# Peptides against a protein of PDB entry 6J54, part 76

Target 1, 223 residues: chain A of PDB entry 6J54
Amino acid sequence: NENLFASFIAPTMMGLPIVTLIIMFPSLLFPTPKRLINNRTISIQQWLIQLTSKQMMAIHNQKGQTWSLMLMSLIMFIGSTNILGLLPHSFTPTTQLSMNLGMAIPLWSATVFTGFRYKTKTSLAHFLPQGTPALLIPMLVIIETISLFIQPVALAVRLTANITAGHLLIHLIGGATLALLNINTMTAFITFTILILLTILEFAVALIQAYVFTLLVSLYLHD
Target 2, 42 residues: chain B of PDB entry 6J54
Amino acid sequence: QFQFTGIKKYFNSYTLTGRMNCVLATYGGIALLVLYFKLRSK

## One batch from the design tools (peptide; aimed at target 1 L28 F30 T32)

Design b2_p29_3_s2 (made by RFdiffusion4, then SolubleMPNN; from b2_p29_3, 22 letters changed)
Fold by OpenDDE base, seed 1:
Structure b2_p29_3_s2 (fold): chain B 223 residues (1-223), chain C 42 residues (1-42), chain A 29 residues (1-29)
Amino acid sequence: as target 1 above (223 residues)
Amino acid sequence: as target 2 above (42 residues)
Amino acid sequence: DLVLSTLKALNETLNELLLKLLELLENLK
């Protein structure tokens, strides 16, 4: 287990944390367009960004669309880091709960604060579902208040748990495959097939988790 | 759409203003309870 | 929305899988 979880330890080089470089690396994969007609890679990237932007901002009015740049940058960052983290023996920053909390809490607090600042009545009314019996109002308000504070934690844990679990499964099944190669080739082949399917699934999970993370932040803003 | 009279006009779970007032009343009640226990402890 | 429902279903499945994995890991310890 030590060898397995050692890959999740924050890497350092010469005593200096290289986590910062790893976090900043995905930004290099998305260069800004410099020409009217860019190459195929940049064009596809921009097309994907536009599609996701239209989808994410469809739930927001003009004021909510001001968050488009931040939300799109967030989804691109998380998505790229998650995908890059699927590389063999690569460190995924999003597996660190501290990082995810560091992203979730400020964004959540910003959305909640923005809601209270510009939509105070609606935000306060959100603590009480419509149609609640009078006797259950005080209890439900308390529960809803607690639920609000659980949102950033759930957001961070969901992302961290899904990515970490995927990594663990890949490592475990990969290790089992290697061990079975010398024991039973047929079983090893089956395990290897499962590993490939799991890897493909984890690519999808990486993108979905990035989207869900950003979407939930957006939904909290839309309250 | 909803016609409420009396206290239900201000404290209801159907209107936005009513829900807001209920939330504020709940927080106010909790604050008063905390204050009561704080003063009682003295 | 179909896309949202699919994403939610996938998320729920992943959460269930995660819980099962945690249980398995606990049993291996």
Scores: peptide ipSAE 0.145, ipTM 0.690, DockQ to the pose 0.016
OpenDDE base, seeds 2, 3, 4, 5: peptide ipSAE 0.123, 0.052, 0.020, 0.024; ipTM 0.676, 0.643, 0.614, 0.641; seed 4 fails the geometry check

Design b2_p29_3_s3 (made by RFdiffusion4, then SolubleMPNN; from b2_p29_3, 21 letters changed)
Fold by OpenDDE base, seed 1:
Structure b2_p29_3_s3 (fold): chain B 223 residues (1-223), chain C 42 residues (1-42), chain A 29 residues (1-29)
Amino acid sequence: as target 1 above (223 residues)
Amino acid sequence: as target 2 above (42 residues)
Amino acid sequence: SEVLQQLEALLETLNRLLLKLLELLENNS
């Protein structure tokens, strides 16, 4: 029903899109350190950033590590927006396919083009798997070419579908819980427990999706 | 290491250069086919 | 990767659950 998906509609106030503010809001949660010894929260954030940075950049050489800042910012942005989207009746920008495509396509294209620019031979060789029979080479090259173009779509759809599905599921279970409160309290309690477990799962999914999105971008860069 | 001779040296699916050449040849062939059909349509 | 496979499995599970919930809501409405 339309009411079910109303939370996924881009919010506006007086015709002005507040989506921009929602997108920019997570940046306020990550203040820049001003002291040598920062607060506990900032220190934990920096520690997490360093850990994720080490894990992400372990795949890349020195040239690939140039993308560290962008990849880390991306994972922080997606992760924060996904986590904030788990708030009840909140709008998650990452549920919008247009936004995810808007992020995935440029990043994917940038990684592919940088690969072609600096590693042309290797990038071109990726269109043909090693050991392919000669008769299947043209067909397989075409398939790999199509596969390349499907990558950004798959990346965006994966993120959008996971976050949207989780968010929708939370709303559905939440609505069912509220409806069952006046009908059967015991069943409502069970449903509420499932809702709590689901929210915890969605927190994990939010982080995993952010990581996977960034990881796949980095893997496409590494080729 | 595979020893390739003749055309297989340049067009093979085992070496990096061979794979690259195969990809380029495939794209070139497709481009030529498209060009042929465009010219045939006129 | 294993992580990707697990993620895909999770996505499929969530989608299946969503479809079931939607069907239940449709039947109860």
Scores: peptide ipSAE 0.207, ipTM 0.685, DockQ to the pose 0.015
OpenDDE base, seeds 2, 3, 4, 5: peptide ipSAE 0.182, 0.127, 0.114, 0.198; ipTM 0.688, 0.651, 0.656, 0.678

Design b2_p29_3_s4 (made by RFdiffusion4, then SolubleMPNN; from b2_p29_3, 24 letters changed)
Fold by OpenDDE base, seed 1:
Order: C-alpha cells, then structure tokens, then sequence
Structure b2_p29_3_s4 (fold): chain B 223 residues (1-223), chain C 42 residues (1-42), chain A 29 residues (1-29)
C-alpha cells in the first residue's frame, strides 16, 4: 500500500532536497572536543569511538590502520543515522538503496584498488583459493571475480534490507497499535509492548549493521 | 614446502606466485577469447 | 563468521516477521 512506503519516500520540502539536511544532521551530534576534560556526553562519545576503533583496527597492521579515521567516521555516521531512523515517522537515509550503494561502492572500490596498489601479488592471488585442482582454476578464478563484484552489492543490500525491514515493522506495528486502540485496548497494549520490544531490537540492529558494514569494508581492505 | 618443477613452478595453486600467475593466465585467456570473437565478428 | 551468522539469523527473523505481518494485514482486508 502507498501508505506503507510513504515514510521511505525521499522527503522534499518545496522542491528542495531536504534529504541532504537529514544526512548531515547526525554530524551535529558529534561536536569536536575543545578541552582536555570535556562534557560527559562528549567524553562518552569519545570513549565509545576509541573502544570501537581499538576493536576494529586490532585486525589491521599499521598500513591498514590508516583507514581508521574513515572507518570510524563511517560507523558513526551509519550508526547515528540508523538510530535516528528509529524515531517514529522519521526518514532514514540508509533505507535508500541508492544511498547505501553510493556509499558502499566507492568504499569497496577504494579498498580493492588499495589492495591492488600496495599488495598486488596477494590481491591477485586472492582470486584463486589455495589448493585448487588445475582443471578448475579458470572457472574458479571467474567465480571469485564475480564474487568480488557482488561484494558491494551485498554490502549495500544487507544494510538497506535490515534497516528497511526493521523500520517497516515499526511502522506497521505502530499503525496496527493505533488502529487497535479504539477496537480492543488489551490487544492494543500487547501490540504496543511488541512495538517497544521491536524498537529495542532495532536499536541493536542499527548498531550491529553499522559495525558489520564497516567491518566488511575493513575486511575487504585486509583481504 | 612444495617443490614444483617445470610449468608447475609457475602455475600452481599452492604458492602465492603460482596463484597469481594462474589468475593472470586466466584473465589473459579470457581477453584473448574476447579478442578472437571480436575479430571473428568483423 | 559469528557476526555473519548472527546477521543472517537476524535477517531471517526479520524477514519472517515481515511476512507474517503482511499476511496478517492481508487477511484483515
């Protein structure tokens, strides 16, 4: 139904792309520190960033750690947008496949090209698993090449599908709850409880998807 | 340590260099096939 | 691998929930 996807339509006001403002809004939630001891909120944010950075970059050597800033910014962006998307009737940019593809493809390309540039031998060798029979080599190389090109698609679709599905569920159950308020208050209360539980789940999903997205980008970089 | 001799030294699925060469050979073969069909169609 | 498995499980669960919800909505109409 048209009403189901109304929340996923790119919002425009007076023909202006307000989507840009929505995308940029999460950046305002992360102010730059100006003091040694900042406010509690900023300190917590920095602490979380440091923890996630340490966990994510522990897999990489010094060369891979150069991507730490980008990966951390990415996870913070995706995480914040996903969390903000859990607001009722809010628009989540990450539900748009075009947005996720637009973000995933360049990052994927950058990681692949970086791999070819600095680790050409290893990157080329990655197209052929070790120990393959000689007769299967050409076919397997082709399959691995196709697999490489599927990576950005899978990355974008995974994020989009998970966030969109969760957001859609919230809207549907929320709508059902509102409809049931005038019909059966007890059932409405049950559906409302489910909605609350679902929102909590989606908070976790939002963070996990952000992490997985960045992690996969990182893994593609590491090869 | 695998001791490969002859062509297997350059084209093997166990060594890094061998794997790389196999990949390059595969891409080269595909490119040649594409070129062949392109020239054949003309 | 664990993260991927968890992600797949979550995705399957969400998909199933979506399908159930859609079926319920269709049945109510």
Amino acid sequence: as target 1 above (223 residues)
Amino acid sequence: as target 2 above (42 residues)
Amino acid sequence: DLILEALEALNRTLEELLLKLLELLENQK
Scores: peptide ipSAE 0.244, ipTM 0.704, DockQ to the pose 0.015
OpenDDE base, seeds 2, 3, 4, 5: peptide ipSAE 0.217, 0.156, 0.159, 0.232; ipTM 0.695, 0.670, 0.691, 0.683

Design b2_p29_4 (made by RFdiffusion4)
Pose (drawn by RFdiffusion4):
Structure b2_p29_4 (pose): chain A 223 residues (1-223), chain B 41 residues (1-41), chain P 29 residues (1-29)
Amino acid sequence: as target 1 above (223 residues)
Amino acid sequence: FQFTGIKKYFNSYTLTGRMNCVLATYGGIALLVLYFKLRSK
Amino acid sequence: SFVIFLNIAQIIAFFYALAFLFQKVSELL
């Protein structure tokens, strides 16, 4: 009975303040120069695009490359609006489940209607995988079509659920420091756990590769 | 002028990308079950 | 009702901010 942890019961609030200012704000963090040589703080933003525009370009290699100049604007918005919210009292718009159901469905259904306006037969004849055996036609086309309509729900819910799971362990491991007016040796170990966990919560950039890229496989497979 | 800088891009891919009606239908129906539960409290 | 209105305004502001950020990315290339 040496080190007794404590806890504080308090409501964890994902309130909804004025959002249309908070959305526009990580646009003005990124300027655009009308000059040849630039000023060494855009110049490491301009180099960071020319890397990851050479990885969502290399797989496709078609006349579906026109679509890829928009997919690098989808990586900077939820690459920024997941990184701004690590600050003390900031508010992330990708916490709420509302706009992620508007990020998945206007983009996911922009992919199944891409080959249906050009191919019209073989886009969902991709439901035919191989040289057809006879015992498993109805066991297949009820499976590969129930794992198609999962995809918009499987794209948006995987983003909201773990971003807000990063914010609760920021609070609850952080709130147990404030309520630790018991023995003071264990206060530093909970603090040291925090400053490790904030390094893991820069996997909020690593969860934007897993949004743009399974949108490219969900685009490269259909088209 | 927030248009003609990206007007060439719109009619290229908004043929399939501007289908927010399925989002509007899935959003408008999602408005209907919440006003109904509060009506029945 | 006011929360529904803010959610709708949040979706519209996302499309507007995404089209405004795409114009900056087209000037950097």

Design b2_p29_4_s1 (made by RFdiffusion4, then SolubleMPNN; from b2_p29_4, 19 letters changed)
Fold by OpenDDE base, seed 1:
Structure b2_p29_4_s1 (fold): chain B 223 residues (1-223), chain C 42 residues (1-42), chain A 29 residues (1-29)
Amino acid sequence: as target 1 above (223 residues)
Amino acid sequence: as target 2 above (42 residues)
Amino acid sequence: LEKVLLELEAIRALFETLNLLLLKILELL
């Protein structure tokens, strides 16, 4: 139904791309610290960023740690947008496949090209798993090459599908609860409880998908 | 440690260099096949 | 491959933790 996808239509006001404002809005939630001891909110944010940075970049050497800023900004962006998307009747840019592809493809390309530039031998060798029989080498190399090109698609689709599916479920269950309020209050209460649990789940999914997205980008960088 | 001799030294699936060479050889072979079909059609 | 497996295991552990948290929430409700 048109009503199901109404929340996923790119919002425009008077033909102006208000989507850009929505995308830029999460950046306002992360102000830059100006003091040694900042406010509690800023301190918590910085602490979380540091923790996630330490966890994500622990697998990388010093050369790979140069991507820490990009990866952390990415996770903060995706995470914040996903969480904000859980607000009622809010638009999540990450539900748009074009948005996620727009992020995934350049980042994937950058990681692949960085790998070829600085670790050419390892990157080329990655197209052939170790210990493969000689007769299967050509076919396996082709498969691995195809797998490489599927990575950005999988990266974008995973994020988009998970967030979109969650939002659809929230809308459907929410609509069902509203419809059942006048029919059966008991079932409406049950569905409402499910809705609450689903929203909590989506909060977790929002963070996990952000983390997985950045982690996979980091993994592709590390090869 | 694997000791390879002859062609297996350069084309093996166990060493990093061998794997790289195998990948390059496969890409080269594909490129040659594409070139062959391109020249065959014209 | 080993790196990928390690990351997949980390993701699995994360989802398991999430499931445990969800179960705990359900127990509280």
Scores: peptide ipSAE 0.156, ipTM 0.692, DockQ to the pose 0.020
OpenDDE base, seeds 2, 3, 4, 5: peptide ipSAE 0.127, 0.074, 0.113, 0.142; ipTM 0.693, 0.651, 0.688, 0.676

Design b2_p29_4_s2 (made by RFdiffusion4, then SolubleMPNN; from b2_p29_4, 20 letters changed)
Fold by OpenDDE base, seed 1:
Structure b2_p29_4_s2 (fold): chain B 223 residues (1-223), chain C 42 residues (1-42), chain A 29 residues (1-29)
Amino acid sequence: as target 1 above (223 residues)
Amino acid sequence: as target 2 above (42 residues)
Amino acid sequence: LEVVLKELEAIRALFETLNLLLKKILDLL
């Protein structure tokens, strides 16, 4: 049981937190373009960023498009960290709820505050759905207010739960495969196949969760 | 287009302004209730 | 509210499924 969660403990080297280095490492994988025609890898990265930016910013007007850089950086960060976390025995910072809350809460608060600042009427009206009967208005406003505060929690928990669940499942099935290698080779092969399929799924989940995280932030910005 | 008259003009769930006013009224009511209980406790 | 409730239900279902899978795997090991 201790070995199961050992991969989720914040790594330290000589008492110094190397989590900062792990968090900063994905930034090195995305170098800035220096040439008009860059290398194939950089070109593909830029192309992907442009595609994602076009898809995410299609929901927003010019004011919402101001957040494009931040949202793209966020999706690249979360996506890269999640993908790198799928490496064997790698630590994924996004499995830590504290990190996800640390990202979700400021971004959520920024989106809410920007909404109140520039679109106060629409933001206030968002607490009351259209067509609500008069008798249910006070209760519904309270519920919508509570719902607003649940948004950052749901955002952080969703990302953390999905990534953590995937990693736990990979470790558990991986451990099961190793245990079954000496017991039954056929079942071990089946479990190994499941492990491979699961790893492929986790690659997809890693990207999807990064996208969903940024998308929800974008949706909260749009209100 | 909904034509509201009287109090329904300011407090309705269909217009943007009406919804905003309803929200503000709700928050104001809650604040007054909290204030009432705070003053009652003293 | 409907979106939030749907999301919360999805998260709850995910956790429940995960717990069941974890228990099953632990029982298997």
Scores: peptide ipSAE 0.194, ipTM 0.728, DockQ to the pose 0.018
OpenDDE base, seeds 2, 3, 4, 5: peptide ipSAE 0.165, 0.081, 0.116, 0.174; ipTM 0.692, 0.636, 0.671, 0.706

Design b2_p29_4_s3 (made by RFdiffusion4, then SolubleMPNN; from b2_p29_4, 19 letters changed)
Fold by OpenDDE base, seed 1:
Structure b2_p29_4_s3 (fold): chain B 223 residues (1-223), chain C 42 residues (1-42), chain A 29 residues (1-29)
Amino acid sequence: as target 1 above (223 residues)
Amino acid sequence: as target 2 above (42 residues)
Amino acid sequence: LEEVRLQLELIQALFKTLNELLLKILELL
């Protein structure tokens, strides 16, 4: 099991946390535009950002659109880190539950507090679904309150579990392919094909998880 | 759409205000229970 | 918002199933 989780150990060098650099590295991949007509790469990036922004923020009112920049940055960060994590023998910070909790909890709290600040009545009303029998009101309110507090945990665990599971599977199948190279070439080829398909799937999962994470945050914002 | 009178006007599960009041009442009740147990322990 | 919520729930269910499948595969391996 140590070999399986070796890729998930936070990399350190000389006791210095390199994790910070790894987390900050994706920001370098998205340079700021300086011209009206930028390079093709930058233009594509900006186009993608604009598309995703339009898609996500179209669901929200103007008050919710205030969070557009943060949500876009979040999706770009998570997406980029997840994609980069799919590189062979790379460390994905998003596999660390601590990181995901560190992102989820503040964002969740911000959304909840924002809701209470600007939509107090509606936010309080969300603890009680409409049409509940009077006798079940206290119990249901408690359940909804607990559900609220489970949201950040679920958000973090979902992202972590999806990315971690994908990485584990890639590593396991990759290791199996390497082991089978000298045993049975045909089986190794099949396993390798599965690995390729899995990697493609994980690319999709990486992007989807980033999107879902941001979308859920935005959804909690608007309740 | 819903015409409630009396206590149901303030505590109902259909109106926004009613739901809010129910939630507040629930939290208030919990707080009172906690206080009761705290005072009982003393 | 309810429609979006339903879609999200569907996505969540999908990923849950996927995760369960992945766990089963991991158990098999």
Scores: peptide ipSAE 0.204, ipTM 0.721, DockQ to the pose 0.019
OpenDDE base, seeds 2, 3, 4, 5: peptide ipSAE 0.180, 0.146, 0.030, 0.195; ipTM 0.705, 0.690, 0.595, 0.705

Design b2_p29_4_s4 (made by RFdiffusion4, then SolubleMPNN; from b2_p29_4, 19 letters changed)
Fold by OpenDDE base, seed 1:
Structure b2_p29_4_s4 (fold): chain B 223 residues (1-223), chain C 42 residues (1-42), chain A 29 residues (1-29)
Amino acid sequence: as target 1 above (223 residues)
Amino acid sequence: as target 2 above (42 residues)
Amino acid sequence: LEKVLLELEAIRALFETLNELLLKILELL
C-alpha cells in the first residue's frame, strides 16, 4: 500500500532535495528580537523559551548550563517541526529515522564525551551500579556498556515512532472519513470527530516528544 | 563509611574509586581476551 | 539497568500498539 507511506516519502523537486528547505523553514518562525519590548508574538516566544530553559536547566550545574542554548534550540526545532507536521499533507522531517539519528547520535556522543572529559571518575563509575556483588561485576559492566550504546537508538526511535504513528493515524482516519462521506454520513461524522480529537492529541504529543528528547539529552549530560 | 582493606580497597562496588577500578579492570580483561584470541588465530 | 529496561519496554509497547492499530485499520479498509 504505497498510499499509506506516500506522505512520508522525502519530497524532492527534479531530484533536488527540498527537504533541506523544509527543515530550515521552522527557523523563520522564530525571528530575533530587535527591541527591548517586542511584539506580542515574539514576547510570548521569549517567555516560553525562558520558562522551558529554567525548567530544564534547574537540574544542571553551571557547567551543564552551557548546553542550555543547544538544548533550547533543539526543543524549539523539534517542537516546531512536529507542530508543522500536523498540517494536512505536510511532511515532517522528524518522521524520518535518519534525521533523528542524525540528531541523536551526535548529541549523545557529545554528552558522553563531555562526561568523560570533565567527570571521568563518575562517568566510569556509572558502568557499575553501587552495591553489586563482586562476581556479577564483569557481566554487569558489559550490560551497562551495551545500555549506553542503546541510548541513542532509543532516543531516535522513540521520537520517530511516536510522531510517525501519530501521522499515520491521522492520515488513515482522514482517508477513512473521506471515504465514508458518500457511504454513511453519520459514521463519517463520528470518524471526523475522532480525527479532531486525535489531532489535538498529536499536538500535545508533538510538544511532549520534543521535551522528552531534549530532557533525555540533558539527563545524559548530567549523568 | 566502608573500610576496605587489601584488594577490596581498590576493587569494590560501593566506593566511586572502587567502581571505576572495577570497570577499568573489566575492560582491561576483555581487551586481553580479545588480544589473546587474536594472537591465537594467527 | 532499570531505566534501560523501562525504555525498552516503552519502545516495545509503542511498536505493539502501532502494529495493532495498523492491523485494525487495514482490516477496516
Scores: peptide ipSAE 0.181, ipTM 0.728, DockQ to the pose 0.018
OpenDDE base, seeds 2, 3, 4, 5: peptide ipSAE 0.144, 0.103, 0.130, 0.168; ipTM 0.689, 0.673, 0.684, 0.680; seed 4 fails the geometry check

Design b2_p29_5 (made by RFdiffusion4)
Pose (drawn by RFdiffusion4):
Structure b2_p29_5 (pose): chain A 223 residues (1-223), chain B 41 residues (1-41), chain P 29 residues (1-29)
Amino acid sequence: as target 1 above (223 residues)
Amino acid sequence: FQFTGIKKYFNSYTLTGRMNCVLATYGGIALLVLYFKLRSK
Amino acid sequence: TFFYDLFVFFAIYMAIIMLIYFIYYLFLS
């Protein structure tokens, strides 16, 4: 009975303040120069694009490359608005589940209507996988179509659920430091757990590769 | 002038990308169950 | 500057969706 942890009961609030200012703000963090040589703080933002525009370009190699100049604007927005919210009292718009159901459905249904305006037969004749055996036709086309309509819900719910799960362990491991007016040796170990956990919460950049890239596989497979 | 800089891009891919009516239908129906539960409290 | 104009237009489109949800939240308040 040496080290007794404590806890504080308090409501964890994901309130909703004025949002149309907070959305526009990580646009003005990125400027655009009208010069040849630039000023060494855009120049490491202009080099960071020319890397990851060479990985969502190399798989497709079609006339579906026109679509890929918009998929690098989808990686900078939820690459910034997940990184800004690690600050002390900031508010992330991709916490709320509302706009992510507007980021998945206007993009996911922009993919099944891409081959339906050109191919019109073999886009969802991709439901036919192989040289058809006879015992499993109805066990297949009720499976591979129930794992198609999962995809918009499987694209948007995997983003909101773990971004806000990174904010609660920031508060609850951080709120147990403030309520630790008991023995002071264990206060530093909970603090040291925080400053490791904030390094893991820079996997908020690593969860945007898993949003743009399963949008490219959900685009390269249909088209 | 927030248009003609990206007007060549719009009618290229808004043929399939501007289908927010399915989002508007799935959003408008999602308005209807919440005003109904508060009506029945 | 064609990429930055497309990035600002996408941020305005996401702001319109959140403005409609904020007005709906105030209506049910």

Design b2_p29_5_s1 (made by RFdiffusion4, then SolubleMPNN; from b2_p29_5, 23 letters changed)
Fold by OpenDDE base, seed 1:
Structure b2_p29_5_s1 (fold): chain B 223 residues (1-223), chain C 42 residues (1-42), chain A 29 residues (1-29)
Amino acid sequence: as target 1 above (223 residues)
Amino acid sequence: as target 2 above (42 residues)
Amino acid sequence: EELSLLLEALAKELAEIAKAVEELLLLLA
């Protein structure tokens, strides 16, 4: 069982944590364009960035679009780390709840604080849904307040749980496939097919979770 | 569309200002309750 | 209301993705 969770242990080399290097590695995959017409790879990257940027920032006003750089960097970071984490025997930092909380909490707090600062009335009004009966107002305000504080936790847990579950499932099915190779080849083939489908799904999940994470942060900013 | 009179003008769940005031009143009430129990404990 | 609309939009998009994945799984099964 330790072997199953070994991939989730923070890697170290010579006693030094290399997690920082792993976190910084995705940044190397996105070089800055130097030419007017770049290579196909860079062009595709830029196109994707522009596309996602337009989609995410469409819900924001001009003032809110100031967050575009941060949100895009976030989605690129999380997405790249998640995809790289699907490599065999790779360590995905986003599987660590601490990391996701470390990202979610500051971003959430920033969105909430900026909302209170520039849109105080609207932000405060969000604690009470429209049309609430008068008698239920105090209770609902409390519930909404609690809901607000659960948001960063939900962001972190959602990302962590999905990525971790995916990795764990891949390892389990992969291990089962290997074990079944010597027992029943036909069953092993079926299991292997499932593994392939699952890996494809996890690639999609990796991207979706990155997008959802950033989108929700953006949504909280929009209030 | 909504015409409120009296205290409902300031405290309602339909208008933005009304909702804000309700939220503030709720927090104020909670704060007062906490203060009351704190002072009572002494 | 705006939040609800955004959530609904997100839900619809996720549902479409889920359907696509389901169809793919069915085709490969």
Scores: peptide ipSAE 0.036, ipTM 0.658, DockQ to the pose 0.018
OpenDDE base, seeds 2, 3, 4, 5: peptide ipSAE 0.019, 0.016, 0.019, 0.033; ipTM 0.643, 0.625, 0.656, 0.649

Design b2_p29_5_s2 (made by RFdiffusion4, then SolubleMPNN; from b2_p29_5, 23 letters changed)
Fold by OpenDDE base, seed 1:
Structure b2_p29_5_s2 (fold): chain B 223 residues (1-223), chain C 42 residues (1-42), chain A 29 residues (1-29)
Amino acid sequence: as target 1 above (223 residues)
Amino acid sequence: as target 2 above (42 residues)
Amino acid sequence: EELSLLLRYLAELLAEIAAAFQEALLLLA
């Protein structure tokens, strides 16, 4: 049990939490372009950032597009941390629910408060779906209120659960593959193939979860 | 557009203002109920 | 067994979150 979850323990060095350094490390992977025509790597990064930015901010008006920097930084951060977490013996901060809640709750609250501040009528109206029978209005308003408060939790848990489950599966299947190498080579090969496919899937999941997390925050902002 | 008269003009589930008022009325009602029970328990 | 452990862990996390929300609701009530 300890070995299974050992990879999810916050690493420390010399008694100091190096988690902070790990969290800050992805920032080094995205250097600011200095040249008019950058190298291929930076150009691709900038292109991807612009593409994702256009897609995510297309649903927002000019006022909502002010959140572009924050949302793009968020997706780049989560995406990079998730991808880096798939490296062998790496620690993914996004597997920590505390971190994801730390991101989800403030962002969610900011979007909710922004909605109430600038679009009070529309935001309040969202607690009641259109066309609701009169007798069900009080109950449905309560349900929608509860649903609102579940949003940050669902956002954080979704990211945490998906990344954590993926990591655990990779470890489990990897361990099983190693164990089966000495027992049955054919079965080990099948398991290894599954491991490879799973790893590829987890790369996709890592990016998708980053996108979904940021997208949902963006959608909450859109109201 | 919907034509509402009377109380339905202000409290309806179709118009934006109507929905807002319904939400506010619901919260207000809950607040009053909570207040009633708090005062009753004393 | 290991998958069940993961599910239990997730269930416990959800339970803790639910408990925290319940406490928050109780504090607001």
Scores: peptide ipSAE 0.022, ipTM 0.667, DockQ to the pose 0.029
OpenDDE base, seeds 2, 3, 4, 5: peptide ipSAE 0.000, 0.021, 0.020, 0.019; ipTM 0.595, 0.629, 0.652, 0.621

